# Ledger of designs, part 45: peptides against a protein of PDB entry 1Y0J

Target 1, 39 residues: chain A of PDB entry 1Y0J
Amino acid sequence: EARECVNCGATATPLWRRDRTGHYLCNACGLYHKMNGQN

## One batch from the design tools (peptide; made by RFdiffusion4, then SolubleMPNN)

Design b2_p21_7_s4 (from b2_p21_7, 8 letters changed)
Fold by OpenDDE base, seed 2:
Structure b2_p21_7_s4 (fold): chain B 39 residues (1-39), chain A 21 residues (1-21)
Amino acid sequence: as target 1 above (39 residues)
Amino acid sequence: LRRLSPEELAEAYEWLKRELE
């Protein structure tokens, strides 16, 4: 039941982020989505 | 299927770029 980034599958990150629907993203993927308008 | 991570996407783009040159 470890948390995973729904984009890349990472299980560890300096900062967990979430998309508009509440899915967890690692910091890197969250920033990527933000930059590309995929909130 | 999952979306590519930023690093995976970068690698994919680099590969594609070379293949299409």
Scores: peptide ipSAE 0.046, ipTM 0.479, DockQ to the pose 0.200
Fold by OpenDDE base, seed 1:
Structure b2_p21_7_s4 (fold): chain B 39 residues (1-39), chain A 21 residues (1-21)
Amino acid sequence: as target 1 above (39 residues)
Amino acid sequence: LRRLSPEELAEAYEWLKRELE
């Protein structure tokens, strides 16, 4: 039931995001990826 | 991917705010 950000390992975030392959990212990592287009 | 700096995080949340308003 508990999920983790695949980038930073965070287990809590104001908003869970998902990459195009369905892997979960915390809000910060997801926004970083969206804003910069970089890993 | 990397963790956002405090400044980048602040910018990201402002961007999100605008996107969701």
Scores: peptide ipSAE 0.049, ipTM 0.529, DockQ to the pose 0.283; fails the geometry check
Fold by OpenDDE base, seed 5:
Structure b2_p21_7_s4 (fold): chain B 39 residues (1-39), chain A 21 residues (1-21)
Amino acid sequence: as target 1 above (39 residues)
Amino acid sequence: LRRLSPEELAEAYEWLKRELE
């Protein structure tokens, strides 16, 4: 299976990010998390 | 978590820009 953002399910992103627990997030979701400090 | 609005996305990219400095 293809890698997917654990939040939104996106399978493609300009930049894969990871949350504090190591789960993959797309760039947008990762930045959202960083900006807001919460899921 | 959720998808960013256009405005939030713009702000997010500003944050990204700072992170890449």
Scores: peptide ipSAE 0.054, ipTM 0.534, DockQ to the pose 0.262; fails the geometry check
Fold by OpenDDE base, seed 3:
Structure b2_p21_7_s4 (fold): chain B 39 residues (1-39), chain A 21 residues (1-21)
Amino acid sequence: as target 1 above (39 residues)
Amino acid sequence: LRRLSPEELAEAYEWLKRELE
């Protein structure tokens, strides 16, 4: 199986990130979450 | 939550740099 970003569905990213509840996010979506503190 | 544009991503990286100072 392939991991995918729970927000945008991307299956490839330079760096996988995770939110506070453990959901996997691509680098771009994860950075947005980091800066805004919300999904 | 939405995917960042290249410009927004660049801004995010700048903010992260400041947070890690």
Scores: peptide ipSAE 0.059, ipTM 0.543, DockQ to the pose 0.213

Design b2_p21_8_s1 (from b2_p21_8, 12 letters changed)
Fold by OpenDDE base, seed 1:
Structure b2_p21_8_s1 (fold): chain B 39 residues (1-39), chain A 21 residues (1-21)
Amino acid sequence: as target 1 above (39 residues)
Amino acid sequence: SEEEERRRRRLREEAERRFRK
């Protein structure tokens, strides 16, 4: 299977982000969690 | 597929645990 955001399941994004443990997040989810102090 | 949905559900549950305050 292709890489997907661990939060929303998106398989494509302008920029892949990662949480503190290394799991991949799409740009939107990464920014959302960063904004809410949940990175 | 059902398999994909089960996988996605597990991932969302894990994310919920990781990002839940």
Scores: peptide ipSAE 0.111, ipTM 0.657, DockQ to the pose 0.105
Fold by OpenDDE base, seed 4:
Structure b2_p21_8_s1 (fold): chain B 39 residues (1-39), chain A 21 residues (1-21)
Amino acid sequence: as target 1 above (39 residues)
Amino acid sequence: SEEEERRRRRLREEAERRFRK
């Protein structure tokens, strides 16, 4: 299967990010969690 | 599909555990 954001399930993003344990996040979710520390 | 929804729900729950304060 295609790569998916572990938070929202998106399969496409302008920039893939990763959390501290290496799981992939879309750009939006990565920034959101970095700024808010929560969903 | 319900299958995709269930999978995504589980992933979101795991993400919440990782980022939850």
Scores: peptide ipSAE 0.124, ipTM 0.672, DockQ to the pose 0.104
Fold by OpenDDE base, seed 3:
Structure b2_p21_8_s1 (fold): chain B 39 residues (1-39), chain A 21 residues (1-21)
Amino acid sequence: as target 1 above (39 residues)
Amino acid sequence: SEEEERRRRRLREEAERRFRK
């Protein structure tokens, strides 16, 4: 598909997440930063 | 410059907003 995670570039994920402004994040990136608090 | 600092601040804020807790 055309969509890709704005953090890692992945084009597929079990669950798409979005930041406050609407940019898409894959599930992994969203969860990673939620748990670790830093990139 | 002051303009450069403002631009860098906006970039940091945008990056941080992507990974809200």
Scores: peptide ipSAE 0.056, ipTM 0.498, DockQ to the pose 0.094
Fold by OpenDDE base, seed 2:
Structure b2_p21_8_s1 (fold): chain B 39 residues (1-39), chain A 21 residues (1-21)
Amino acid sequence: as target 1 above (39 residues)
Amino acid sequence: SEEEERRRRRLREEAERRFRK
């Protein structure tokens, strides 16, 4: 029931992020997704 | 639990389709 990153499954992070469709990501996965964004 | 492990695996697989080129 606890919040978890939709990419890696982490349940703890210094900062929760969200992708373009609203899914929660841990800070690390959010930054990874941003750096590898598809433009 | 096995249920949690299956759930996490499914989420990671979905993420791979969305994030990986």
Scores: peptide ipSAE 0.114, ipTM 0.671, DockQ to the pose 0.103

Design b2_p21_8_s2 (from b2_p21_8, 12 letters changed)
Fold by OpenDDE base, seed 3:
Structure b2_p21_8_s2 (fold): chain B 39 residues (1-39), chain A 21 residues (1-21)
Amino acid sequence: as target 1 above (39 residues)
Amino acid sequence: REEEERRRRRLREEALRRFRE
C-alpha cells in the first residue's frame, strides 16, 4: 500500500494531513486547503 | 477540468522535487 495526496498525487511529504472529509493530503496541499477552504 | 488536472500535475512535480531525498 502506497499513500498519495488526493490533491496533487505526491507520495512523500514531511507531514501527512487530512481534510475535513478524511482524505489524505501532503503538508503543502493540506495547509493550502486549511487556509483557503479548498485545494 | 483539464486546467485543474494540469495544476495537480505541476503541484505533484513540485512536491516530489521538494520532498524526495
Scores: peptide ipSAE 0.088, ipTM 0.665, DockQ to the pose 0.050
Fold by OpenDDE base, seed 5:
Structure b2_p21_8_s2 (fold): chain B 39 residues (1-39), chain A 21 residues (1-21)
Amino acid sequence: as target 1 above (39 residues)
Amino acid sequence: REEEERRRRRLREEALRRFRE
C-alpha cells in the first residue's frame, strides 16, 4: 500500500489515522493533532 | 530529497517521543 503520514512521513504505524481533510497520519501524529489541532 | 527526509525523521522522532511506549 505504501501509505505515508502527511505530517512526519512515517510509512509504518500501529494504527493509521486521518485528519479532518482526509490525509493519513501515523498514530502518534494523529493523536497529537487530535489533542492540539496541529503538529 | 535528503533535506525532506531529515525533516520527516525529526518530526517522527518528536511524535514518537510523545506517544511511544
Scores: peptide ipSAE 0.103, ipTM 0.682, DockQ to the pose 0.045
Fold by OpenDDE base, seed 2:
Structure b2_p21_8_s2 (fold): chain B 39 residues (1-39), chain A 21 residues (1-21)
Amino acid sequence: as target 1 above (39 residues)
Amino acid sequence: REEEERRRRRLREEALRRFRE
């Protein structure tokens, strides 16, 4: 299988992050969620 | 399929625009 960012669909990132509900996000999308609290 | 891939690409580009160093 291949992990995929639930926001942008990226399959590669220097750092995998997770949102509050546990979904995987690439580094960039994870930072966006952290800063704004939503998609 | 094609539309989903295009959407993902646009979202990725937007995210990178925000946080790419």
Scores: peptide ipSAE 0.104, ipTM 0.683, DockQ to the pose 0.043
Fold by OpenDDE base, seed 1:
Structure b2_p21_8_s2 (fold): chain B 39 residues (1-39), chain A 21 residues (1-21)
Amino acid sequence: as target 1 above (39 residues)
Amino acid sequence: REEEERRRRRLREEALRRFRE
């Protein structure tokens, strides 16, 4: 088992984030979603 | 599906680059 970002598929990140629906995002995608919305 | 895989790869590479920068 390996956690992966639902947006880009990355399996490694300095910090795991989660969207409002509970899906995991890598730090980069999480910040992007927070600032600019879904990719 | 081929385009989808290419897109996912590009996004993954961009994310990894952001982690390093």
Scores: peptide ipSAE 0.093, ipTM 0.662, DockQ to the pose 0.046

Design b2_p21_8_s3 (from b2_p21_8, 12 letters changed)
Fold by OpenDDE base, seed 4:
Structure b2_p21_8_s3 (fold): chain B 39 residues (1-39), chain A 21 residues (1-21)
Amino acid sequence: as target 1 above (39 residues)
Amino acid sequence: MEEEEKRKAALREEALRKFAE
């Protein structure tokens, strides 16, 4: 199955993360959200 | 498949949060 970052649409990443609601985020977006607390 | 991936992701998240700001 294919996976996509709910924030930027990336389909590949060194490390998949997940937001508080369970949506998948690429590593970059996951870190961004952690640092800023928002999209 | 999906469930296994989710379990692995959850484990990674737990590890990462312990060493993150």
Scores: peptide ipSAE 0.045, ipTM 0.455, DockQ to the pose 0.043
Fold by OpenDDE base, seed 3:
Structure b2_p21_8_s3 (fold): chain B 39 residues (1-39), chain A 21 residues (1-21)
Amino acid sequence: as target 1 above (39 residues)
Amino acid sequence: MEEEEKRKAALREEALRKFAE
């Protein structure tokens, strides 16, 4: 099965990102949580 | 493949809790 964003379920993205625990996020979700979350 | 899907679903649920808004 294909990789998917753990936040939104997207299977395609211009850039895969990961959260601090290693879960994959699409570029959009990764940026969103980076901007609005805490490290 | 079913086992992998279940594992992935669990990870998604965990992530959704972490990033809940």
Scores: peptide ipSAE 0.027, ipTM 0.456, DockQ to the pose 0.176
Fold by OpenDDE base, seed 1:
Structure b2_p21_8_s3 (fold): chain B 39 residues (1-39), chain A 21 residues (1-21)
Amino acid sequence: as target 1 above (39 residues)
Amino acid sequence: MEEEEKRKAALREEALRKFAE
């Protein structure tokens, strides 16, 4: 399968993260969400 | 997700919890 970041659509990342609702985020978006609370 | 991906996801979640800010 091809996983995608639910925020930016990236299909490759050094580390896949997951938001509080369980959706996959690339490392960059995951950190962004953590710092800002949302997109 | 396939079994391998489930395993990896679980590991990542554990890591994120342990090293969360």
Scores: peptide ipSAE 0.036, ipTM 0.443, DockQ to the pose 0.042
Fold by OpenDDE base, seed 2:
Formats: structure tokens, sequence, C-alpha cells
Structure b2_p21_8_s3 (fold): chain B 39 residues (1-39), chain A 21 residues (1-21)
């Protein structure tokens, strides 16, 4: 298996974030979109 | 495939909405 961010495709990140349905985002993508209110 | 990419895009959008405030 190769976990990857559903947004940017990154396979490595200091912190994996996961939504309630189990989809993974790298730390950067999760924080970026949370702060900017965009997808 | 185009259809596959559209499915991926929908998945990405759903994921991002859950982290956006």
Amino acid sequence: as target 1 above (39 residues)
Amino acid sequence: MEEEEKRKAALREEALRKFAE
C-alpha cells in the first residue's frame, strides 16, 4: 500500500489527517483549506 | 481515464470540505 493525500497526491507528510469517512489529506492540504475556506 | 479522474476529483472535493471552515 501507498497512502497518498487525496488533494495533492503526496505520499509523505509530518502528519496524516483523516476525515470522518476515512479519506486522507497531508498536513499542509488539510490546514491550507481549513484556513482559506476553499477546496 | 476521464471517468476515473472525475470520481477522484469528487472524492478530493468531499475530503477538503470536511477540513474547511
Scores: peptide ipSAE 0.033, ipTM 0.456, DockQ to the pose 0.168

Design b2_p21_8_s4 (from b2_p21_8, 10 letters changed)
Fold by OpenDDE base, seed 1:
Structure b2_p21_8_s4 (fold): chain B 39 residues (1-39), chain A 21 residues (1-21)
Amino acid sequence: as target 1 above (39 residues)
Amino acid sequence: REEEERRREKLREEALKRWEE
C-alpha cells in the first residue's frame, strides 16, 4: 500500500498536499487547483 | 470491484472540491 493523489493517482511527489478533510494531493495537483480554482 | 471503483471515484470528485488553500 502506498499513499496516492486523490486527483491523479500518483504515488510519488516531491511534496504531499492536502485538502480540508485530509485527503492527499500530489504537489502538481495541489498547485494546479490552488492557482486555477475549481472549474 | 466495480462498487469499489465507484466509491473511489466519488471520493476523488468530493476531494477536488476541498483542496488546500
Scores: peptide ipSAE 0.073, ipTM 0.533, DockQ to the pose 0.163
Fold by OpenDDE base, seed 4:
Structure b2_p21_8_s4 (fold): chain B 39 residues (1-39), chain A 21 residues (1-21)
Amino acid sequence: as target 1 above (39 residues)
Amino acid sequence: REEEERRREKLREEALKRWEE
């Protein structure tokens, strides 16, 4: 499987964010969550 | 199937919560 954002399913992003357990978020979802809470 | 989807959703929510911290 291709890497994808666990939140939105995007497979491409200018910056992959990864938590300490290895789950990936696209840059947009990571920033959005930090600013606004859960989608 | 529904149980699998609920499980996946919980994992996604937990991952997002880790970024909130």
Scores: peptide ipSAE 0.059, ipTM 0.502, DockQ to the pose 0.122
Fold by OpenDDE base, seed 3:
Structure b2_p21_8_s4 (fold): chain B 39 residues (1-39), chain A 21 residues (1-21)
Amino acid sequence: as target 1 above (39 residues)
Amino acid sequence: REEEERRREKLREEALKRWEE
C-alpha cells in the first residue's frame, strides 16, 4: 500500500487512523490529537 | 509552489479537526 499521514507525511506506522472523511493519520498523530482534545 | 503549500496546509488543518479516534 501507498499512503501518507496528512499531518506529518509519514508513510509507515504500526496503525493507520482516519478522520470522518477518510483522510489518513499515522498512529502517533492520531493519538496526539486524541489525547490533547480529551485533556 | 506557494499555492501548493497553502493547499496542503488547509488539507492538513481540516483533517486534524475531523479525526475520529
Scores: peptide ipSAE 0.072, ipTM 0.528, DockQ to the pose 0.160
Fold by OpenDDE base, seed 2:
Structure b2_p21_8_s4 (fold): chain B 39 residues (1-39), chain A 21 residues (1-21)
Amino acid sequence: as target 1 above (39 residues)
Amino acid sequence: REEEERRREKLREEALKRWEE
């Protein structure tokens, strides 16, 4: 098994983020979308 | 097989939308 970011495919990150449905995002991708507030 | 790839992409997009809200 290998955990990976659903957005960029990264397999390592200083902090894994997860939404309410359980999907994993690396710290960078999670913060990127949060900061930009894109819809 | 292409249908499966499209389904995976859709799930990734939905996950990102949840983080943006």
Scores: peptide ipSAE 0.067, ipTM 0.524, DockQ to the pose 0.170

## One batch from the design tools (peptide; made by RFdiffusion4, then SolubleMPNN)

Design b2_p22_1_s1 (from b2_p22_1, 11 letters changed)
Fold by OpenDDE base, seed 4:
Structure b2_p22_1_s1 (fold): chain B 39 residues (1-39), chain A 22 residues (1-22)
Amino acid sequence: as target 1 above (39 residues)
Amino acid sequence: EERERRREELRRRYEEDYAKAR
């Protein structure tokens, strides 16, 4: 089944990222969490 | 339905793990 961003549910992104626990995030959500330190 | 269920479960686990990891 298709990969989804665990935060926003996006199924497409220019760059897949992973959080500290290994969950996949789209580029936008990954950057947001990294910059703000908030879920 | 099924996709929505999977999304909700994934989101829940994400939130729980994120809280624990921080």
Scores: peptide ipSAE 0.134, ipTM 0.643, DockQ to the pose 0.698
Fold by OpenDDE base, seed 1:
Structure b2_p22_1_s1 (fold): chain B 39 residues (1-39), chain A 22 residues (1-22)
Amino acid sequence: as target 1 above (39 residues)
Amino acid sequence: EERERRREELRRRYEEDYAKAR
């Protein structure tokens, strides 16, 4: 199994981020969710 | 396929947990 962003499915990113519950997000999706506060 | 099924499950859990955390 390869790590993938739970939002977009990306398997590569400059920086892996994690949401408040611990799920992995790529950098872009992590920043997006942080700024918008929505799924 | 297995990969897609796994992805959908992760997405579902992510959305549910994120919603609960709000």
Scores: peptide ipSAE 0.141, ipTM 0.653, DockQ to the pose 0.748
Fold by OpenDDE base, seed 3:
Structure b2_p22_1_s1 (fold): chain B 39 residues (1-39), chain A 22 residues (1-22)
Amino acid sequence: as target 1 above (39 residues)
Amino acid sequence: EERERRREELRRRYEEDYAKAR
């Protein structure tokens, strides 16, 4: 199985990020959650 | 629809864990 962002489902990103519980997020979603918290 | 099912499971787990995250 290919890795995908748990928020938006993207399978490609310049930089994979991880949330506080270790789930993989694309760069965009990771930055969004970091700056705005849970939303 | 395995791909879509997997996406839904991942999002469900993400939401549940994020709600409890410290």
Scores: peptide ipSAE 0.114, ipTM 0.622, DockQ to the pose 0.671
Fold by OpenDDE base, seed 5:
Structure b2_p22_1_s1 (fold): chain B 39 residues (1-39), chain A 22 residues (1-22)
Amino acid sequence: as target 1 above (39 residues)
Amino acid sequence: EERERRREELRRRYEEDYAKAR
């Protein structure tokens, strides 16, 4: 099955990111967490 | 339903790890 953002479930993104624990995040969720430190 | 279950499991693990990381 396709990769999914662990936060929002998105399966497509211009840039896949990974959090500190190795979970995949879409660009949007990754940036949100990075900038705000909130979920 | 299998897909949804998988997403829920991933999210749960993510939340747990995220909390520990903060």
Scores: peptide ipSAE 0.161, ipTM 0.672, DockQ to the pose 0.726

Design b2_p22_1_s2 (from b2_p22_1, 12 letters changed)
Fold by OpenDDE base, seed 3:
Structure b2_p22_1_s2 (fold): chain B 39 residues (1-39), chain A 22 residues (1-22)
Amino acid sequence: as target 1 above (39 residues)
Amino acid sequence: SERERRRARLREEYLRAYEEAR
């Protein structure tokens, strides 16, 4: 099955990111959490 | 579906971890 952002469900993104526990996030969600000190 | 069930589990785990860190 295709990888998807654990937060928004996106299956395509310019850059896949991962949080501190290893969950995959799309670029947008990853940046959002990074800016808020959560990634 | 299996995919939807997996998605739900992962999302719940993510949100739990996120809230725990806040």
Scores: peptide ipSAE 0.285, ipTM 0.725, DockQ to the pose 0.539
Fold by OpenDDE base, seed 5:
Structure b2_p22_1_s2 (fold): chain B 39 residues (1-39), chain A 22 residues (1-22)
Amino acid sequence: as target 1 above (39 residues)
Amino acid sequence: SERERRRARLREEYLRAYEEAR
Protein backbone atom coordinates (compact mmCIF):
# COMPACT_ATOMS: atom_id res chain seq x y z
CA GLU B 1 0.00 0.00 0.00
CA ALA B 2 0.98 3.63 -0.47
CA ARG B 3 3.24 5.31 2.04
CA GLU B 4 1.61 7.93 4.22
CA CYS B 5 2.82 10.49 6.72
CA VAL B 6 2.50 9.09 10.23
CA ASN B 7 1.59 12.54 11.52
CA CYS B 8 -0.94 13.99 9.07
CA GLY B 9 -1.76 11.03 6.84
CA ALA B 10 -0.64 12.68 3.61
CA THR B 11 -0.07 10.14 0.85
CA ALA B 12 1.91 12.43 -1.45
CA THR B 13 4.70 14.90 -0.82
CA PRO B 14 7.55 16.45 -2.80
CA LEU B 15 9.98 14.88 -0.34
CA TRP B 16 9.54 12.02 2.10
CA ARG B 17 11.41 12.43 5.35
CA ARG B 18 12.12 10.11 8.24
CA ASP B 19 12.20 10.93 11.92
CA ARG B 20 14.70 9.65 14.47
CA THR B 21 12.60 6.56 15.04
CA GLY B 22 12.45 5.74 11.34
CA HIS B 23 8.83 6.69 10.70
CA TYR B 24 7.95 8.43 7.45
CA LEU B 25 6.82 12.04 7.44
CA CYS B 26 5.72 14.26 4.58
CA ASN B 27 7.98 17.19 3.81
CA ALA B 28 5.82 19.65 5.73
CA CYS B 29 5.60 17.59 8.90
CA GLY B 30 9.26 16.66 8.64
CA LEU B 31 10.27 20.30 8.42
CA TYR B 32 7.99 21.21 11.29
CA HIS B 33 9.54 18.54 13.49
CA LYS B 34 13.00 19.58 12.34
CA MET B 35 12.31 23.13 13.45
CA ASN B 36 11.08 21.81 16.78
CA GLY B 37 14.15 19.62 17.19
CA GLN B 38 12.14 16.44 16.80
CA ASN B 39 13.69 14.79 13.76
CA SER A 1 -10.36 -1.89 6.96
CA GLU A 2 -6.88 -3.37 6.95
CA ARG A 3 -5.43 -0.04 5.85
CA GLU A 4 -7.24 1.83 8.61
CA ARG A 5 -6.07 -0.64 11.24
CA ARG A 6 -2.48 -0.37 10.03
CA ARG A 7 -2.72 3.43 9.97
CA ALA A 8 -4.07 3.58 13.50
CA ARG A 9 -1.36 1.25 14.79
CA LEU A 10 1.32 3.21 12.96
CA ARG A 11 0.08 6.54 14.30
CA GLU A 12 -0.06 5.22 17.84
CA GLU A 13 3.46 3.83 17.46
CA TYR A 14 4.66 7.16 16.09
CA LEU A 15 3.04 9.19 18.84
CA ARG A 16 4.55 6.96 21.51
CA ALA A 17 7.99 7.19 19.92
CA TYR A 18 7.61 10.94 19.44
CA GLU A 19 6.72 11.46 23.07
CA GLU A 20 9.62 9.29 24.19
CA ALA A 21 11.97 11.35 22.03
CA ARG A 22 10.77 14.68 23.40
Scores: peptide ipSAE 0.278, ipTM 0.721, DockQ to the pose 0.554
Fold by OpenDDE base, seed 4:
Structure b2_p22_1_s2 (fold): chain B 39 residues (1-39), chain A 22 residues (1-22)
Amino acid sequence: as target 1 above (39 residues)
Amino acid sequence: SERERRRARLREEYLRAYEEAR
């Protein structure tokens, strides 16, 4: 099964990101979380 | 399904980690 963003469920993204605990996030969710400190 | 169960588990882990780091 395909990897998916732990936050939004997206299975495709220009860049996979990971939070400090190792969870995979799509680029958008990763940037949003990083910039705003929230999901 | 297995995928849905995995997704739910990962989401719970993410939210828990998020709250801890917040």
Scores: peptide ipSAE 0.265, ipTM 0.716, DockQ to the pose 0.612
Fold by OpenDDE base, seed 2:
Structure b2_p22_1_s2 (fold): chain B 39 residues (1-39), chain A 22 residues (1-22)
Amino acid sequence: as target 1 above (39 residues)
Amino acid sequence: SERERRRARLREEYLRAYEEAR
């Protein structure tokens, strides 16, 4: 089974990101959290 | 399904960690 963004459920992204707790996020969600100081 | 159970667990862990970090 494919990796999924823990936030939006996306299974495909140009760049997988990880938050400071190690959970995988798609590029979009990762950038959103980073910009808001939550990643 | 196994996938759905895993997804739910990961979401719960993410939300908990998110709340603790904010």
Scores: peptide ipSAE 0.255, ipTM 0.707, DockQ to the pose 0.558

Design b2_p22_1_s3 (from b2_p22_1, 7 letters changed)
Fold by OpenDDE base, seed 5:
Structure b2_p22_1_s3 (fold): chain B 39 residues (1-39), chain A 22 residues (1-22)
Amino acid sequence: as target 1 above (39 residues)
Amino acid sequence: SEREARRAELRAAYEADVAAAA
């Protein structure tokens, strides 16, 4: 598969997350987005 | 069964973690 984080472009992560709109985020960006409300 | 219940709990937790990004 060629999944990519919509924020940083990473293609590998220990945990794929999804934002409220369904976009895939790597674990780091997902946590950052969750904590700060922005990428 | 206990096994199925545990699997369901883990699946639910995983799905929640996956969807945790705001």
Scores: peptide ipSAE 0.047, ipTM 0.454, DockQ to the pose 0.027
Fold by OpenDDE base, seed 4:
Structure b2_p22_1_s3 (fold): chain B 39 residues (1-39), chain A 22 residues (1-22)
Amino acid sequence: as target 1 above (39 residues)
Amino acid sequence: SEREARRAELRAAYEADVAAAA
């Protein structure tokens, strides 16, 4: 059940986010994707 | 590989962000 960010592989984050297709992203990568229009 | 290198770079950025926010 060890969740990991699909972008950077981080396994811990202050806030788990999800991309438009439901993949988990750490807070940092989630914000990066949001700002750059990525999934 | 290029993918692994990119991921390492992103992890470093994440760690820096977490450290800065702590």
Scores: peptide ipSAE 0.095, ipTM 0.583, DockQ to the pose 0.049
Fold by OpenDDE base, seed 3:
Structure b2_p22_1_s3 (fold): chain B 39 residues (1-39), chain A 22 residues (1-22)
Amino acid sequence: as target 1 above (39 residues)
Amino acid sequence: SEREARRAELRAAYEADVAAAA
C-alpha cells in the first residue's frame, strides 16, 4: 500500500499528519495548514 | 505572545522539512 499527501502528492515524509477531516498530509503540508488554518 | 511563538516554531519546522525534501 502506498500513501500520499493530499496536498502535494509526496509519498514519503519524516512524519505523516492528518487534517481535521482525516486526510493524510506530509509533515511540511501538515504544519503549513496548521499554521495558516487552511486545512 | 505564546501564540506567535508557536507559529514561529511551526514555521521553522515547516521550512526545514521543505528544505530537506528539495
Scores: peptide ipSAE 0.134, ipTM 0.652, DockQ to the pose 0.030
Fold by OpenDDE base, seed 1:
Structure b2_p22_1_s3 (fold): chain B 39 residues (1-39), chain A 22 residues (1-22)
Amino acid sequence: as target 1 above (39 residues)
Amino acid sequence: SEREARRAELRAAYEADVAAAA
């Protein structure tokens, strides 16, 4: 297994998140994505 | 784009954190 954030490439995070289409995001990128959508 | 810029910033921050923790 080699999960990584599709945004920044991080392989470790306190909390894995997922976007609307199912992509894995680290906690930080997930929060950013939530706030900014597809910008 | 905004997303690309943020992506680059977060990537750099992550790598810096990894280096700092090593």
Scores: peptide ipSAE 0.071, ipTM 0.585, DockQ to the pose 0.040

Design b2_p22_1_s4 (from b2_p22_1, 8 letters changed)
Fold by OpenDDE base, seed 2:
Structure b2_p22_1_s4 (fold): chain B 39 residues (1-39), chain A 22 residues (1-22)
Amino acid sequence: as target 1 above (39 residues)
Amino acid sequence: AERERRRERLREEYQAAVRAAE
């Protein structure tokens, strides 16, 4: 099994991030959520 | 496939968490 972003499904990213609940996000989606606080 | 079922559960959990945070 390979890690994938729970939001967009990306399997490769410069930096894996996690939200406050522990879900893995790619760098792009993680930054988006951090900036806006919502999906 | 087991991996697909796991990924689907994870996506559903994430969606629920996002909705709960709104």
Scores: peptide ipSAE 0.292, ipTM 0.737, DockQ to the pose 0.559
Fold by OpenDDE base, seed 5:
Structure b2_p22_1_s4 (fold): chain B 39 residues (1-39), chain A 22 residues (1-22)
Amino acid sequence: as target 1 above (39 residues)
Amino acid sequence: AERERRRERLREEYQAAVRAAE
């Protein structure tokens, strides 16, 4: 399988991010969670 | 199908954890 954002399911993103537990997030979801203290 | 079910569970668990942290 291809990598996908654990939050929104996106399979393509300008920049892959990871949360503190190691889950992969697309750029948008990663930034959102980081800004809200959840990433 | 197994892989998709696994991915679906992971997404649901992650989203629930995010909501709980809000």
Scores: peptide ipSAE 0.300, ipTM 0.741, DockQ to the pose 0.318
Fold by OpenDDE base, seed 3:
Structure b2_p22_1_s4 (fold): chain B 39 residues (1-39), chain A 22 residues (1-22)
Amino acid sequence: as target 1 above (39 residues)
Amino acid sequence: AERERRRERLREEYQAAVRAAE
């Protein structure tokens, strides 16, 4: 099965990130969450 | 089908958690 960002559903990204609870996020969403603290 | 259902549940749980934290 293909990995996908739990936030936006992207299946491809330059860098997979992980949040505090272990969910996978694409690079863009991961950075967004880090900057804003939430979705 | 089972894999898609699993992924769908994960997305829904994550999105619900984010909304609840706001």
Scores: peptide ipSAE 0.294, ipTM 0.738, DockQ to the pose 0.343
Fold by OpenDDE base, seed 1:
Parts: C-alpha cells; structure tokens; sequence
Structure b2_p22_1_s4 (fold): chain B 39 residues (1-39), chain A 22 residues (1-22)
C-alpha cells in the first residue's frame, strides 16, 4: 500500500508534508492548507 | 479491497473535517 495525500489522493510529490494530526499531504495541498489556516 | 476502502474513508473523513472547519 502506497502513501497518498489525504486531500487529493496524489501518490507522488516532491515533498511529503504532514498536518498537526499526522495526516500526510502532498506538497501542494500542505501549502494550500497552511496558507488558508486549515487542516 | 479492504485497504482501499479504508483509504477512501480516511480521505472522506479528512475532507469533511476541512469543510467543517471553514
């Protein structure tokens, strides 16, 4: 089972990020949520 | 199939939490 972004489902990203609860996000989604102050 | 169903639930729960926080 491969890791995937919990938001968009991407399985490949230049940088895996993680939210405060430990969910994995691709770089784009991680930055998006960070910018918007969301999980 | 079990693993995929689990991943689908996780995605749906996460997205619902994001929507609820808006």
Amino acid sequence: as target 1 above (39 residues)
Amino acid sequence: AERERRRERLREEYQAAVRAAE
Scores: peptide ipSAE 0.301, ipTM 0.741, DockQ to the pose 0.329

